Peptides against a protein of PDB entry 5K2M. Designs and how they scored, part 75

Target 1, 273 residues: chain A of PDB entry 5K2M
Amino acid sequence: MRIGITYTVLRREEMAIKERAGEFGEVVMLHEDDLLFPGNYDLDVVIIRNVSHFKALYTARLFESEGIPTVNSSRLIFEAGDKLFATLRLAGKVPVPEWKAALSEGGALRVPDSLGYPLVSKPVFGSWGRLLAKVNDRDSLEAVLEHRKWMKNPLYGIHYFQEFVEKPGRDIRSYVIGGEFVGAIYRYSNHWITNTARGGKAEPCSDPEVEELSVKAWEAFGEGALAIDIFESEKGLLVNEVNPNMEFKNAARVTGADMAGKLVEYAVEVAKT

## One batch from the design tools (peptide; made by RFdiffusion4, then SolubleMPNN)

Design b2_p15_2_s3 (from b2_p15_2 with A1M D11E W15A)
Fold by OpenDDE base, seed 2:
Structure b2_p15_2_s3 (fold): chain B 273 residues (1-273), chain A 15 residues (1-15)
Amino acid sequence: as target 1 above (273 residues)
Amino acid sequence: MKSLDDYVPEELREA
């Protein structure tokens, strides 16, 4: 078994994955600078750990074109890594925050007519709560829309909004790999954006409802390894988003769950299929 | 300057 691991930056996750992969076979670390296609890669599977959503997507697709399966697959990365596309998958399977998408400024200005205020404006891509805006009123909406006009990436012109969900000073991040629930954490923050990568405290979450919902959320995609962000709302649990490039440093630390091992095990299974 | 897509917070990097 030869396991590739593509990466941009060696994080604790990549180090853990590397270590665990070594127990299953030969490990080939592949920095982004090492990736040229078409190539002659002698690999049975590749674990995709590129930081960029788009680089991860294209890397996965490129390996797949060489007949090498990836974890996650390019399909999963495509559908799960875009907040809107992920919402489209999730909405039919699990409770999600109310959302609207608009393809023009004129359309976006009408979103409050449906969802009211406050809203959350999200780019369809990105991590760590970057470029999220709490939109409390018309003036704020106009400002966000104006700023979007001047962003270089055309994807910023895709207007994705959610209702603002009042959270109890925390959210939940769960992990499902190959359909198996691996673990979950609470992420505490005094800010409306909860993320442990922004200095939030993490604690283990042991809730059967979270486990069930997490598996259902994963089933909306039907493959791969996902981190799942869940809100505790007045309406109950809501699946906010999923991440096909899961970060698990904090979760592994506080839960003791072998996230890296589970990911590698799944990759080995994929390689054998 | 890093884009939204490729930015990694420093605290997530391995030391």
Scores: peptide ipSAE 0.233, ipTM 0.846, DockQ to the pose 0.061
Fold by OpenDDE base, seed 3:
Structure b2_p15_2_s3 (fold): chain B 273 residues (1-273), chain A 15 residues (1-15)
Amino acid sequence: as target 1 above (273 residues)
Amino acid sequence: MKSLDDYVPEELREA
């Protein structure tokens, strides 16, 4: 068994994946600078750990074109790594926050007619709560739209909005790999953005409802390794988003779950199919 | 120039 690992930055997660993969076979670390296509790669499977959503997507598709399966697949990265595309998959299977998408400024200005205020403006790509805006009124909406107009990436012209969900000073991050629930954590913050990458604390989450909902959210995609963000709302649990490029350092530390091992085990099974 | 796609918080770079 020859296991490739593509990466941008060697983090604790990549080190743990490398170590665990070494127990199953030969490990080939592939920095982004090492990736040229078409190529002659002697690999049975590739674990995708590129930081960039788009680099991860294209890397996965390029290996697949050489007949090498990837974890995650390019299909999963495409569908799960875009917040709007992920919402389209999730909405038919699990409770999600109310959402609207608009393709123009004029359309976006009508979103409050359905969602009301406050609402949340999100880019369809990106991580760690960047460019999230809580929009409390019409003046704030106009300001966000004006700023988006002058952003150069055409994806900023895709206007994705959610209802603002009142949370109890925390959210939930769960992990499902190959359809198996691996673990979950609470992420605490005094800010409405509760991501631990912004200085939040993590604690174990042991809730059977979270486990069941997390598996159902994974089943909306039907493959791969996903981190799942869940809100505790007045309406019950809501699946906010999924991440096909999961960070698990804090979750592994807090829960003691072998997330790196589970990811490698899944990759080995993918290589055998 | 940092993009939304390529940015990693410094606290996540430390092993």
Scores: peptide ipSAE 0.239, ipTM 0.846, DockQ to the pose 0.063
Fold by OpenDDE base, seed 1:
Structure b2_p15_2_s3 (fold): chain B 273 residues (1-273), chain A 15 residues (1-15)
Amino acid sequence: as target 1 above (273 residues)
Amino acid sequence: MKSLDDYVPEELREA
């Protein structure tokens, strides 16, 4: 068994994956600078750990073109890594926050007619709560839209909005790999953006409803390894988003779950298929 | 300039 691991930065997650992969066979670490295609890669499977959503997507597709399966697949990365595309999958299977998408400023200005205020503006890509805006009124909406006009990436012209969900000072991140629930954490924050990368504390979450909902959310995609972000709302549990390029160092530390091992085991299963 | 896509917080770079 030859296992490739693509990466941008060697984080705790990549180190753990490397270590566990070594128990199953030869490990080939592939930094982004080493990735040239077409190439003569002798690998049975590649674990995709590129930080960039787009680099991860293209890397996966490029390996697949060489006949090498990836975890996650390019299809999964594409659908799960875009907030709007992920919402389209999730909305048919699990409760999600109310959302609207607009393709113009004129359309975006009408979003409050259905969602009301406050609402949340999100880019369709990106992580760690970057470029999220809590929009409390018309003036704030106009400001966000004005700023988006001057952003160079065309994807910033895709206007994705959610209702603002009042949370109990925390959210939930769960992990499902190959259809198996692996674990979950609470992420605490004094800010409306709950993210451990922004100074939030993590605690174990043991809730059967979270487990069931997490598996159902994963089933909306039907493959791979996903982190799932869940809100505790007055309406009940809502699946906010999924991440096909999951961080798990805090979750692994807090829960004791072997996230890296489960990911490698799944990759080995994919390689044998 | 840091892009939204490529940016990694410093706190996440530590192994």
Scores: peptide ipSAE 0.236, ipTM 0.847, DockQ to the pose 0.062
Fold by OpenDDE base, seed 4:
Structure b2_p15_2_s3 (fold): chain B 273 residues (1-273), chain A 15 residues (1-15)
Amino acid sequence: as target 1 above (273 residues)
Amino acid sequence: MKSLDDYVPEELREA
């Protein structure tokens, strides 16, 4: 078994994946600078750990074009890594926050007619709460839209909004790999963005409802390894988003779950299929 | 300035 691992930055997660992969076979670390296509890669599977959503997507697709399966697949990265596309999958299977998508400023200005204020503006790509805006009023909405107009990436012209969900000072991040629930954590923050990357503390989450919902959310995509962000709302649990390029150092530490091992085991399974 | 897509928070870069 020859396992490739693509990466941008060697983080704790990549180190853990490398270590665990070494128990299953030969490990080939592939920094982004090492990647040229078409190539002659002698690999049975590639674990995709590129930081960029787009680089991860294209890397996965390029390996697949050479007959090498990836974890995650380009399909999963594409569908799960785009917040709007992910919402489209999730909305058919699990409770999600109310959402609207608009393709113009004129359309976006009508979003509050259905969602009301406050609402959350999200780019369809990106992580760690980047470019999330809590939009409290019309003036703020106009400002967000004006700023988007000057952004270079055309994807910023896709306007994705959610209702603002009041959370109990925390959210939940769960992990499902190959359809199996691996673990979950609470992420605490005094900010409306509860991401641990912004200094939030993590605690174990042991809730059967979270486990069940997490698996159902994963089933909306039907493959791969996903981190799932869940809100505790007045309406119950809501699946906010998923991440096909999951960070798990805090979750692994707090829960004791072998996230890296589970990911590698799944990759080995994919390689054998 | 790096692309927003390529940005990694400093706290996530540390092993």
Scores: peptide ipSAE 0.231, ipTM 0.844, DockQ to the pose 0.064

Design b2_p15_2_s4 (from b2_p15_2 with A1M Y7F W15A)
Fold by OpenDDE base, seed 5:
Structure b2_p15_2_s4 (fold): chain B 273 residues (1-273), chain A 15 residues (1-15)
Amino acid sequence: as target 1 above (273 residues)
Amino acid sequence: MKSLDDFVPEDLREA
């Protein structure tokens, strides 16, 4: 078996994936600079670890066009990596924060009529809480919308909002690979954005409700490897978002779960189908 | 020009 691994930056996750993949076959590391299409790639499966959502998406689709399956698939990257598209999948299966989408400034200005204040403005793409805004009032909403007009990417004109969820100084990150719950962590922060990439401490989360909810959230997509962000709210557990390009170094360290191994095992299964 | 989406925080990178 020949396992490709595409990457932008060799992170701890990519090194762990490489190491575990070596137990199953030949590993071919493919930096973004090494990728030209169409190509003659002799690979049974490709694990997609490009940092950019769009580069990951296109890389996956390009390999798929050559008959090489990818983990994650371009379909999953597309649907899970967009916060709005992910919400559309999730909302029918699991509790999610109340949300609104608007396609214009005029529409966006009416969002508080439904969600109230405070609300959270999110871009539909992006990682590590970039361009998340807690919008406390009308003036703040107008400011966010004004700034969006001057952003070059047209996707910033897609206005996605959630209710502000008051969290107990933490959120939950769970991992589901091939439908199997692999593990979960609490991410602690004094900031309303609890992402560990912003200095949050991680601790193990052992909660059967989290496990059940995480699997159900994964089933909304039905394939691949997902990190799932869950909020502890006054209304119970809410699935905030999913990530098809998961970071797991902190979670693997804290839980002891072999997340890299589970990802490789799943990729090997995908290669055999 | 690297997309802002290509940014990985230093604590996520290995040297």
Scores: peptide ipSAE 0.010, ipTM 0.533, DockQ to the pose 0.066; fails the geometry check
Fold by OpenDDE base, seed 4:
Structure b2_p15_2_s4 (fold): chain B 273 residues (1-273), chain A 15 residues (1-15)
Amino acid sequence: as target 1 above (273 residues)
Amino acid sequence: MKSLDDFVPEDLREA
């Protein structure tokens, strides 16, 4: 078994994946600078750990074009890594926050007619709550739209909005790999963006409802390794988003779950199919 | 201080 691991930065996650992969076979670390295609890669599977969503997506697709399966697959990265596409998958299977999509400023200005205020503006791509805006009124909506117009990436012209969900000072991040629930954490923050990358504390989450919902959310995609962000709301649990390139160092530390091992085990299974 | 292994350049977070 030859396991590739693509990466941008050697984080704790990549180190753990490398270590665990070494128990199953030969490990080939592939920094982004090492990747040229077409190539003659002698690999049975590649674990995709590129930080960039698009680099991860294209890397996965390039390996797949050479007959090498990836974890995650380019399909999963594409569907799950775009917040709007992920919402389209999730909305048919699990409760999600109310959402609207608009393809123009004129369309976006009508979103409050449905969602009201406050609402949340999201880019369809990106991590760590970047470019999330709590839009409290018309003036702030106009400002967000104006700023988006001047952003270079055309994907910023895709306007995705959610209702603002009042959370109990925390959210939930769960992990599902190959359809198996691996663990979950609470992420605490005094900010409406509860992402631990912004200095939030993590605690174990042991809730059967979270486990069930997490598996159902994963089933909306039907493959791979996903981190799932869940809100506790007055309406109950809502699946906010999924992450096909998950960070798990805090979750692994807090829960004791072998996230890296489970990811490698799944990659080995994928290599055998 | 974020550990050096926690640093992700802004450009890498956009795409």
Scores: peptide ipSAE 0.008, ipTM 0.522, DockQ to the pose 0.098; fails the geometry check
Fold by OpenDDE base, seed 1:
Structure b2_p15_2_s4 (fold): chain B 273 residues (1-273), chain A 15 residues (1-15)
Amino acid sequence: as target 1 above (273 residues)
Amino acid sequence: MKSLDDFVPEDLREA
């Protein structure tokens, strides 16, 4: 078996995936600079680890066009990696924060009529809490919308909003691979953005309700490897978002779960189908 | 000392 691994930067995750993949066959590391299409790739499966959502999406689709399956698939990356498209999948299966989408400034200005204040403004794409804004009032909403007008990417003109969820100083990140719950962590922060990449502490989460909800959230997509972000709210557990290009170094360290091994095992299964 | 691992990786998303 020949396993490709695409990457932008060799992180702890990519190193762990490489190591585990070596137990199953030949490993071919493919930096973004090495990716030219159409190409003659002799690979049974490709694990997609490009940092950019769009680069990951297009890389997956390009390998699929050559008849090579990917983990994750381009379909999954597309649907799960866009916050709005992910919400559309999730909302029919699991509890999610109340949300609104607007396609213009005029539409966005009416969002508080439905959600009230405070709101959270999100880009439909992005990582590590970039361009998240807590919008407490009309002046703040107008400011966010004004700044969005001057952003070059047209996707910043898609206005996605959620209700502000009061969290107990933490959120939950769980991991589901091939429909199997692998593990979960609490991410602690004194800031309303609880991302561990911003200096949050991680601790193991052992909650059967989190496990059940995580699997149900994965079933909304029905394939691949997902990190799932869950909020503890007064309304109960809410699935905030999913990530089809997950970081797991902190989760693996804290839980002891073999995230890299489970990902490789799933990729090997995909290669055999 | 906060580990360097706790920093947001440089925005590797091409502008």
Scores: peptide ipSAE 0.008, ipTM 0.527, DockQ to the pose 0.053
Fold by OpenDDE base, seed 2:
Structure b2_p15_2_s4 (fold): chain B 273 residues (1-273), chain A 15 residues (1-15)
Amino acid sequence: as target 1 above (273 residues)
Amino acid sequence: MKSLDDFVPEDLREA
């Protein structure tokens, strides 16, 4: 078996994936600079680890066009990597924060009539809490909307809002690969954005409700490897978002779960189907 | 060295 691994930066995750993949076959590391299509890639499966959502998406689709399956698939990356599209999948299966989408400024200005304040404005794409805004009032909403008009990417004109969820100084990140719950962590932060990349501490999360909810959230998509962000709210557990390009260094360290191995095992399974 | 966790590719800023 020949396992490709596409990457932008050789992170701890990519190193771990490489190491584990070596146990199953020949590993072909493919930096973004190595990717040219159409190409004659002799690979049974490709693990997509490009940092960019769009690069990951297109890389996956390009390999699929060559008849090479990818983990994650381009379909999953597309649906899970867009916050709005992910919400559309999730909302039918699991509790999610209340949300509204608007396609114009005029529509967006009416969102508080439904959700009230405070709101969270999210771009439909992006990671590490970039361009998340807590919108406490009308002035803040107008400011966010004004700024969006001047953003170059037209996707910033898609207005996605959530209710602001009061969190207990932490959130949960769980991992589901091939429908199997692999592990979960608490991410602690004094800021309303609780991403570990922003200096948050991580601790193991062992909660059966989290496990069940995480699997259900994964089932909304039905394939691949997902990190799932869950909020502990007054309403109970809410699935905030999913990530088809999961970082797991902190989670693997804290939980001891073999996330890289599970990802490789799943990729090997995909290669055999 | 910025943590690899803080690495945001420029293309993600422009996209």
Scores: peptide ipSAE 0.007, ipTM 0.535, DockQ to the pose 0.059; fails the geometry check

Design b2_p15_3_s1 (from b2_p15_3, 7 letters changed)
Fold by OpenDDE base, seed 5:
Structure b2_p15_3_s1 (fold): chain B 273 residues (1-273), chain A 15 residues (1-15)
Amino acid sequence: as target 1 above (273 residues)
Amino acid sequence: DIMEILEKLAKEDPL
């Protein structure tokens, strides 16, 4: 078996994936600069670890076009990596924060009529809480919309909003790979954006409700490896978003779960189908 | 470090 690993930056996750993949076969590390298509890649599966959502998506689709399966698939990266498309999958299976989408400023200005204030403005793409805005009032909404007009990427014209969820100073990140719950962590932060990239403490989360909800959230997509962000709300657990390009070094360290091994095992299963 | 990665990514803005 020959396992490709595409990457932008060799992180702790990519090092762990490489090490575990070496137990199953030959490992081929492929930096973004090494990727040319069409190519003659002798690979049974490719693990996609490109940092850019779009580069990951296109890389996956390019390998798939040559008959090489990817983890994650281009389909999963596309659907899970877009917050709106992910919400469309999730909303039919699991509780999600109340949301609205608008395709114009005039539509966006009516969102508070349904969601009220405060609300959260999100780009449909992006990581680490970039361009998340807590919108407390009309003036703040107008400011966010005005700034979006001057953003060059047309996807910033897709207006995605959620209700603001009051959280208990933490959120949950769970991991589901191939339909198996692998583990979960609490991410602590004094900021309404609880991302561990901002210096939040991580602790193990052992909650059967989180496990069940995480598996159901994964089943909305039905394949691959997902990190799932869950909020503890007054309404109960809410699935906020999913990530098809998961960071797991902190979760693996805190839980002791072999997330890299589980990802490789799943990739090996995909290669055999 | 995630921060070093974020700092690199913030410079490269890999959309």
Scores: peptide ipSAE 0.026, ipTM 0.593, DockQ to the pose 0.080
Fold by OpenDDE base, seed 3:
Order: C-alpha cells, then sequence, then structure tokens
Structure b2_p15_3_s1 (fold): chain B 273 residues (1-273), chain A 15 residues (1-15)
C-alpha cells in the first residue's frame, strides 16, 4: 500500500500521521510545492493535511479526478469546511445554535428582528475564531456590515449569524473518525472565544451525551474524519461547527487517544473499498 | 521553537 500525505506545514499532527502510516505501507510526503495536475501518482489513498480550506478542497478533488480516494473527500471538505453548509447538514440531525443567513446588507439588518441581541457574526470560512464578532446592538451590526463591504473576497458578502450562546467558560471539541468516537476535550478560556489556539487550557471530556451527540453530528455527513465543536448551553448541548482538517495534538496529549493511528486506519479502509 | 512559528504562520492563512 502507498499512502500519500499532502501538507502545507509539517506539524505535530503530520509527523504523527506519517509515523503511523509507515506501519501500513510506503509513505509519500507531498508538500504543496510538489503538487502538479494532471499527474501520474502511484498512490492507493491520500490523507489531506493542507492548512488552507480551499487548497485542501482542490487538492482532494484533483486526486479524485485521477481515481485516487482521499481522506477527507472533496465532498466532505466542501460541506463541513463551510460554516453555513455545515449548519445545513447538522440542523436536521442535531441541536444547533439558532442561526440566520442573509445575502445583502438590507437582509442582514433584519436578522435581529428574529434572533435578537446579542448575536454572533461569522464568516462562512476561516479558523481559530478569526473575524468572529459579538454584536450587542444596532450600531455594532452596522459597523460589522460596513467593514464587510470593504473586504475583497466576495464570500464576506455571505452574512452568517448565530445566537450568542452563554458558555461555562469552556467549550467541547470531540473527534469522530469513520463513525467511531475517538475522544473529546474541554477547552477553557476567560474569553467568549474558547479556542485553545488562543492560549486556552485543554482537559479530557468523558461524557456519554457528548459521545452520542458527536456520532450523530458525524452521521449528518456520513464519512471521513471530523473534529466537532460543541457548546454547553442552558438549552443543553449544541453542535456549533465541524472541522474536516482538525488539529488534534492537544486532544491526543490530554486523552491519550491515538488519533493519528485512527486516521491512518480509516485511510487504509478507504483505500480497500 | 520552529514548530510554534510554523503553526502560527499556518493559522494566518486566510483561505
Amino acid sequence: as target 1 above (273 residues)
Amino acid sequence: DIMEILEKLAKEDPL
């Protein structure tokens, strides 16, 4: 078996994936600079670890066009990596924060009539809480919308909003690979954005409700490896978002789960189908 | 370390 691994930066996750993949066959590391299409790649499967959502999406689709399966698939990256498209999948299967989408400023200005204040403005793409805004009032909404007009990418004209969820100074990140729950962590922060990438502490989460909800959230997509972000709210557990290109170094360290091994095992299964 | 720098740069990719 020949396992490709595409990457932008060789992180702890990519090193662990490489090490585990070496136990199953020959490993071919493919930096973004090594990728040219169409090409004659002799690979049974490719693990996609490109940092950029769009680079990951296009890389996956390009390998699929050569008849090589990818983990994750271009379909999964497309649907899970966009916050609005992910919400559309999740909302019919699991509890999610209340949300609205608007396609114009005039539409966006009516969002508070249904969601109220405070609300959260999100871009449909981007990671680590980038361009998240807590909007407390009309003046703040107008300011966010004004700034969006001057952003060059047309995707910033897709206005996605959620209710503001009061959290207990933490959120949950779980991991589901091939439909199997692998583990979960609490992410602590004194800020309303609880992401560990901003200096938050991680602790293990052992909650059967989190496990069940995480599997159901994965089943909304039905394939691949996902990190799932869950909020603890007054309404119970809410699935906020999913990530088809997860970081797991903190979760692996804290839980002791072999997330890299589970990802490679799933990629080997995909190669055999 | 170099890994922390590379991880930071990876987080700065907007797309």
Scores: peptide ipSAE 0.022, ipTM 0.647, DockQ to the pose 0.046
Fold by OpenDDE base, seed 2:
Order: structure tokens, then C-alpha cells, then sequence
Structure b2_p15_3_s1 (fold): chain B 273 residues (1-273), chain A 15 residues (1-15)
């Protein structure tokens, strides 16, 4: 068994994955600078840990083109890593926040007619609550739309909106790998953005409803390793988004769950199929 | 801490 691990930065997660992968076979660490295609990679599976969504997506697809399976697959990275595409998968299986998509400014200006105010403007890509805007009124909506016109990436012209969900000063992040629930955490924040990457506290979450909902959310995609962001709302649990490039250092620390081991075990399973 | 610096840089989330 030869296990590749692609990475941009050697984080705590990549170190833990490397350590656990060493128990199953030979580990080949592949920095982004080492990746040239077509290549002669003697690997049974590749664990994708590139920080950039697009670099992860293209890296996965390039290995797959050489007959090497990846965790996650390029399909999963594509569908789960785009907030709108992820919502399309999730909405058919689990409760999600109310959402609208528009392809023009004129369309986006009509979103409040359906969602009301306040609403949340999201880019379809990006992490750590980057370019999230709580839009309280028409003037704020117009400002967000105007600024997006001048952004260089054409994906900023895809207007994705959600209802603003009132949360109890926290959200939930769960982890499902190969269809198995591995663990969950509460992420506390004094800000409406509860992401631990922005300085939130993590605590263990032990809730059977969270476990069941997390597995159902994973089943909307049907493969891979996902972090799942869940809101506690007045209308119950809502699956907000999923992440195919999961950070898990905080979750592993507070739950004691072997997330790196479970990811490697799944990659070894994928290599054998 | 080098790890804190690396973790901070990783948060820039290059497109």
C-alpha cells in the first residue's frame, strides 16, 4: 500500500494523517510544488489536503485521470465544496436554511421578496466565513452587489443567499467518513459567524439527532469524508454547508475521536476497491 | 510558534 498525501501547508491535520497512514503502508508526501502532470505516480490512493478548493479539485481529477483514486474524489470536492451545489444535494435529503440563487443583479435585487431581511450573502466558494455578509436592508444589498461587480473572479457573479438563521451563540460541526459518524463539536462565538478558525471555542457535541442528521447529509453525496455544519434554529436542526477539505484539529482534540485514523482507514478501503 | 504562523497563513485560503 502506497498512500499519497497532497498538501499546501503541513498543518496538524496533515501531520496526523501522515502518522496514521504510516501504519498502513508507505507514505508519500506531495507538496503542491511537487505536482506535475502527467506524472509517473506509483500510488494506490491519494489523500487530498490542498488548502485551495480549486487546487484540491484539479489535483484530485489529475490523479483520477492516471487511474489513482482520491479521498476525496474530484466529484465530491466539486459538489460539496461549492455552497450552491452542496445546497442542491442537501435540500433533497435534509432540512437546509431557505436559500435563493440569482445570476444577475436584477435577479438578486428580488431575493428579499422571497427571503425577506435579514439575509446572508455568500460566495459559492471560500472558507472561514470569508465574504459572508449579513444583509439587513436594501442599501446593504445594493452595496454587496456593487462590490461583487468589481471582483475579478466570475464566480462572484453567482449570487447565493440564505435566510439569516438566529443561532444560540454556537453552531455544530460534525464529521462523517465513509458513511460513519466520527464525532461532532459545538463551535461557540459571540459573532453571528461561529467558525473556530475565527477564534471560536470548541466543545464536544453528543446528540443522537445530530448524528442521524449528519449521516443523512453525507448520504446526499454518498462518498468520502465530510465536515458538516449544522445550525440549531427555532425550526430545528438545519444543515448549512459541508466541507470536503475538513479541518479537524479542534474536533479531534475535544472529542478524542481518531479522525485522522478514520480518514486513512477509508482511503485504504478506497484503494482496495 | 511556527505552527500558529502556518495555521494563520493557511487561513488566507488561496483561491
Amino acid sequence: as target 1 above (273 residues)
Amino acid sequence: DIMEILEKLAKEDPL
Scores: peptide ipSAE 0.025, ipTM 0.646, DockQ to the pose 0.043
Fold by OpenDDE base, seed 1:
Structure b2_p15_3_s1 (fold): chain B 273 residues (1-273), chain A 15 residues (1-15)
Amino acid sequence: as target 1 above (273 residues)
Amino acid sequence: DIMEILEKLAKEDPL
C-alpha cells in the first residue's frame, strides 16, 4: 500500500494523517510544489489536504485522470465545497436554512422580498467565514453588491443568500467519514460567525439527533469524509454547510475521536475497490 | 498561529 498525501501547509491534521498512514504502508508526502501532471505516480490512493478549494479539486481530478483514487474524490470536493451546490444536495434530504440564489445585482435586490431581513450574504466558495456579511437592510445589501462588482473572480457575481439564523451563542460541527459518524463539537462565539478559527471555544457534543442528522447529510453526497456545520434554531436543527477538506485538530482534541485514523482507514478501503 | 498562516496564504492565494 502506497498512500499519497497532498498538502499546502503541514498542519496538525496532516501530521496526524501522515503518522496513521504509516501504519498501513508507505507514505508519500506531496507538497503543492511537487505536483506536476501528467506524472508517473506510483500510488494506490491519495489523501487530498490542499488548503485551497480549487487546488484540492484540480489535484483530485488530476490523480483520478491517472487512475489513482482520491479521498475526497473530485466530484465530492466540487459538490460539497461549493455552498450553492452543497445546498442543492442537502435540501432534498435534510432541513437547511431558507436560501436564495441570484445571478445578477437586479436579481439579488429582490431576495429580501422572499427572505426578509436580516440576510446572510455568502460567496459560493471560501473558508473561515471570509466574505460573509450580515445584511440588515437595503443600504447594506447595496453596499455588498457594489463591492462584489469590483472583485476580479466571476464567481463573486454568483449571489448566495440565507436567512439569518439566531443561534444560542454556538454552532455544531460534526464529522462523518465513509458514512460513519466519528464525532461532534459545539463551537462557542460571541460573534454571529462561530468559527473556531476566529477564537471560538470547542466543547464535546453528544446528541443522538446531531448524529442522525449528520449521517443523513453525508448520505446526500454518498461518499468521502465531510465536516458538517449544523445550527440550533427555533425551527430545530438545520444543516448550514459541509466541508470536504475538514480541519479536525480541535474536534479530535476535545472529543478524543481518532479522526485521522478513520480518514486513513477509509482511504485504504477506497484503494482496495 | 494557524490563523496567521492561513491569513498569509489567503493573501498569497485568495482562491
Scores: peptide ipSAE 0.019, ipTM 0.583, DockQ to the pose 0.059

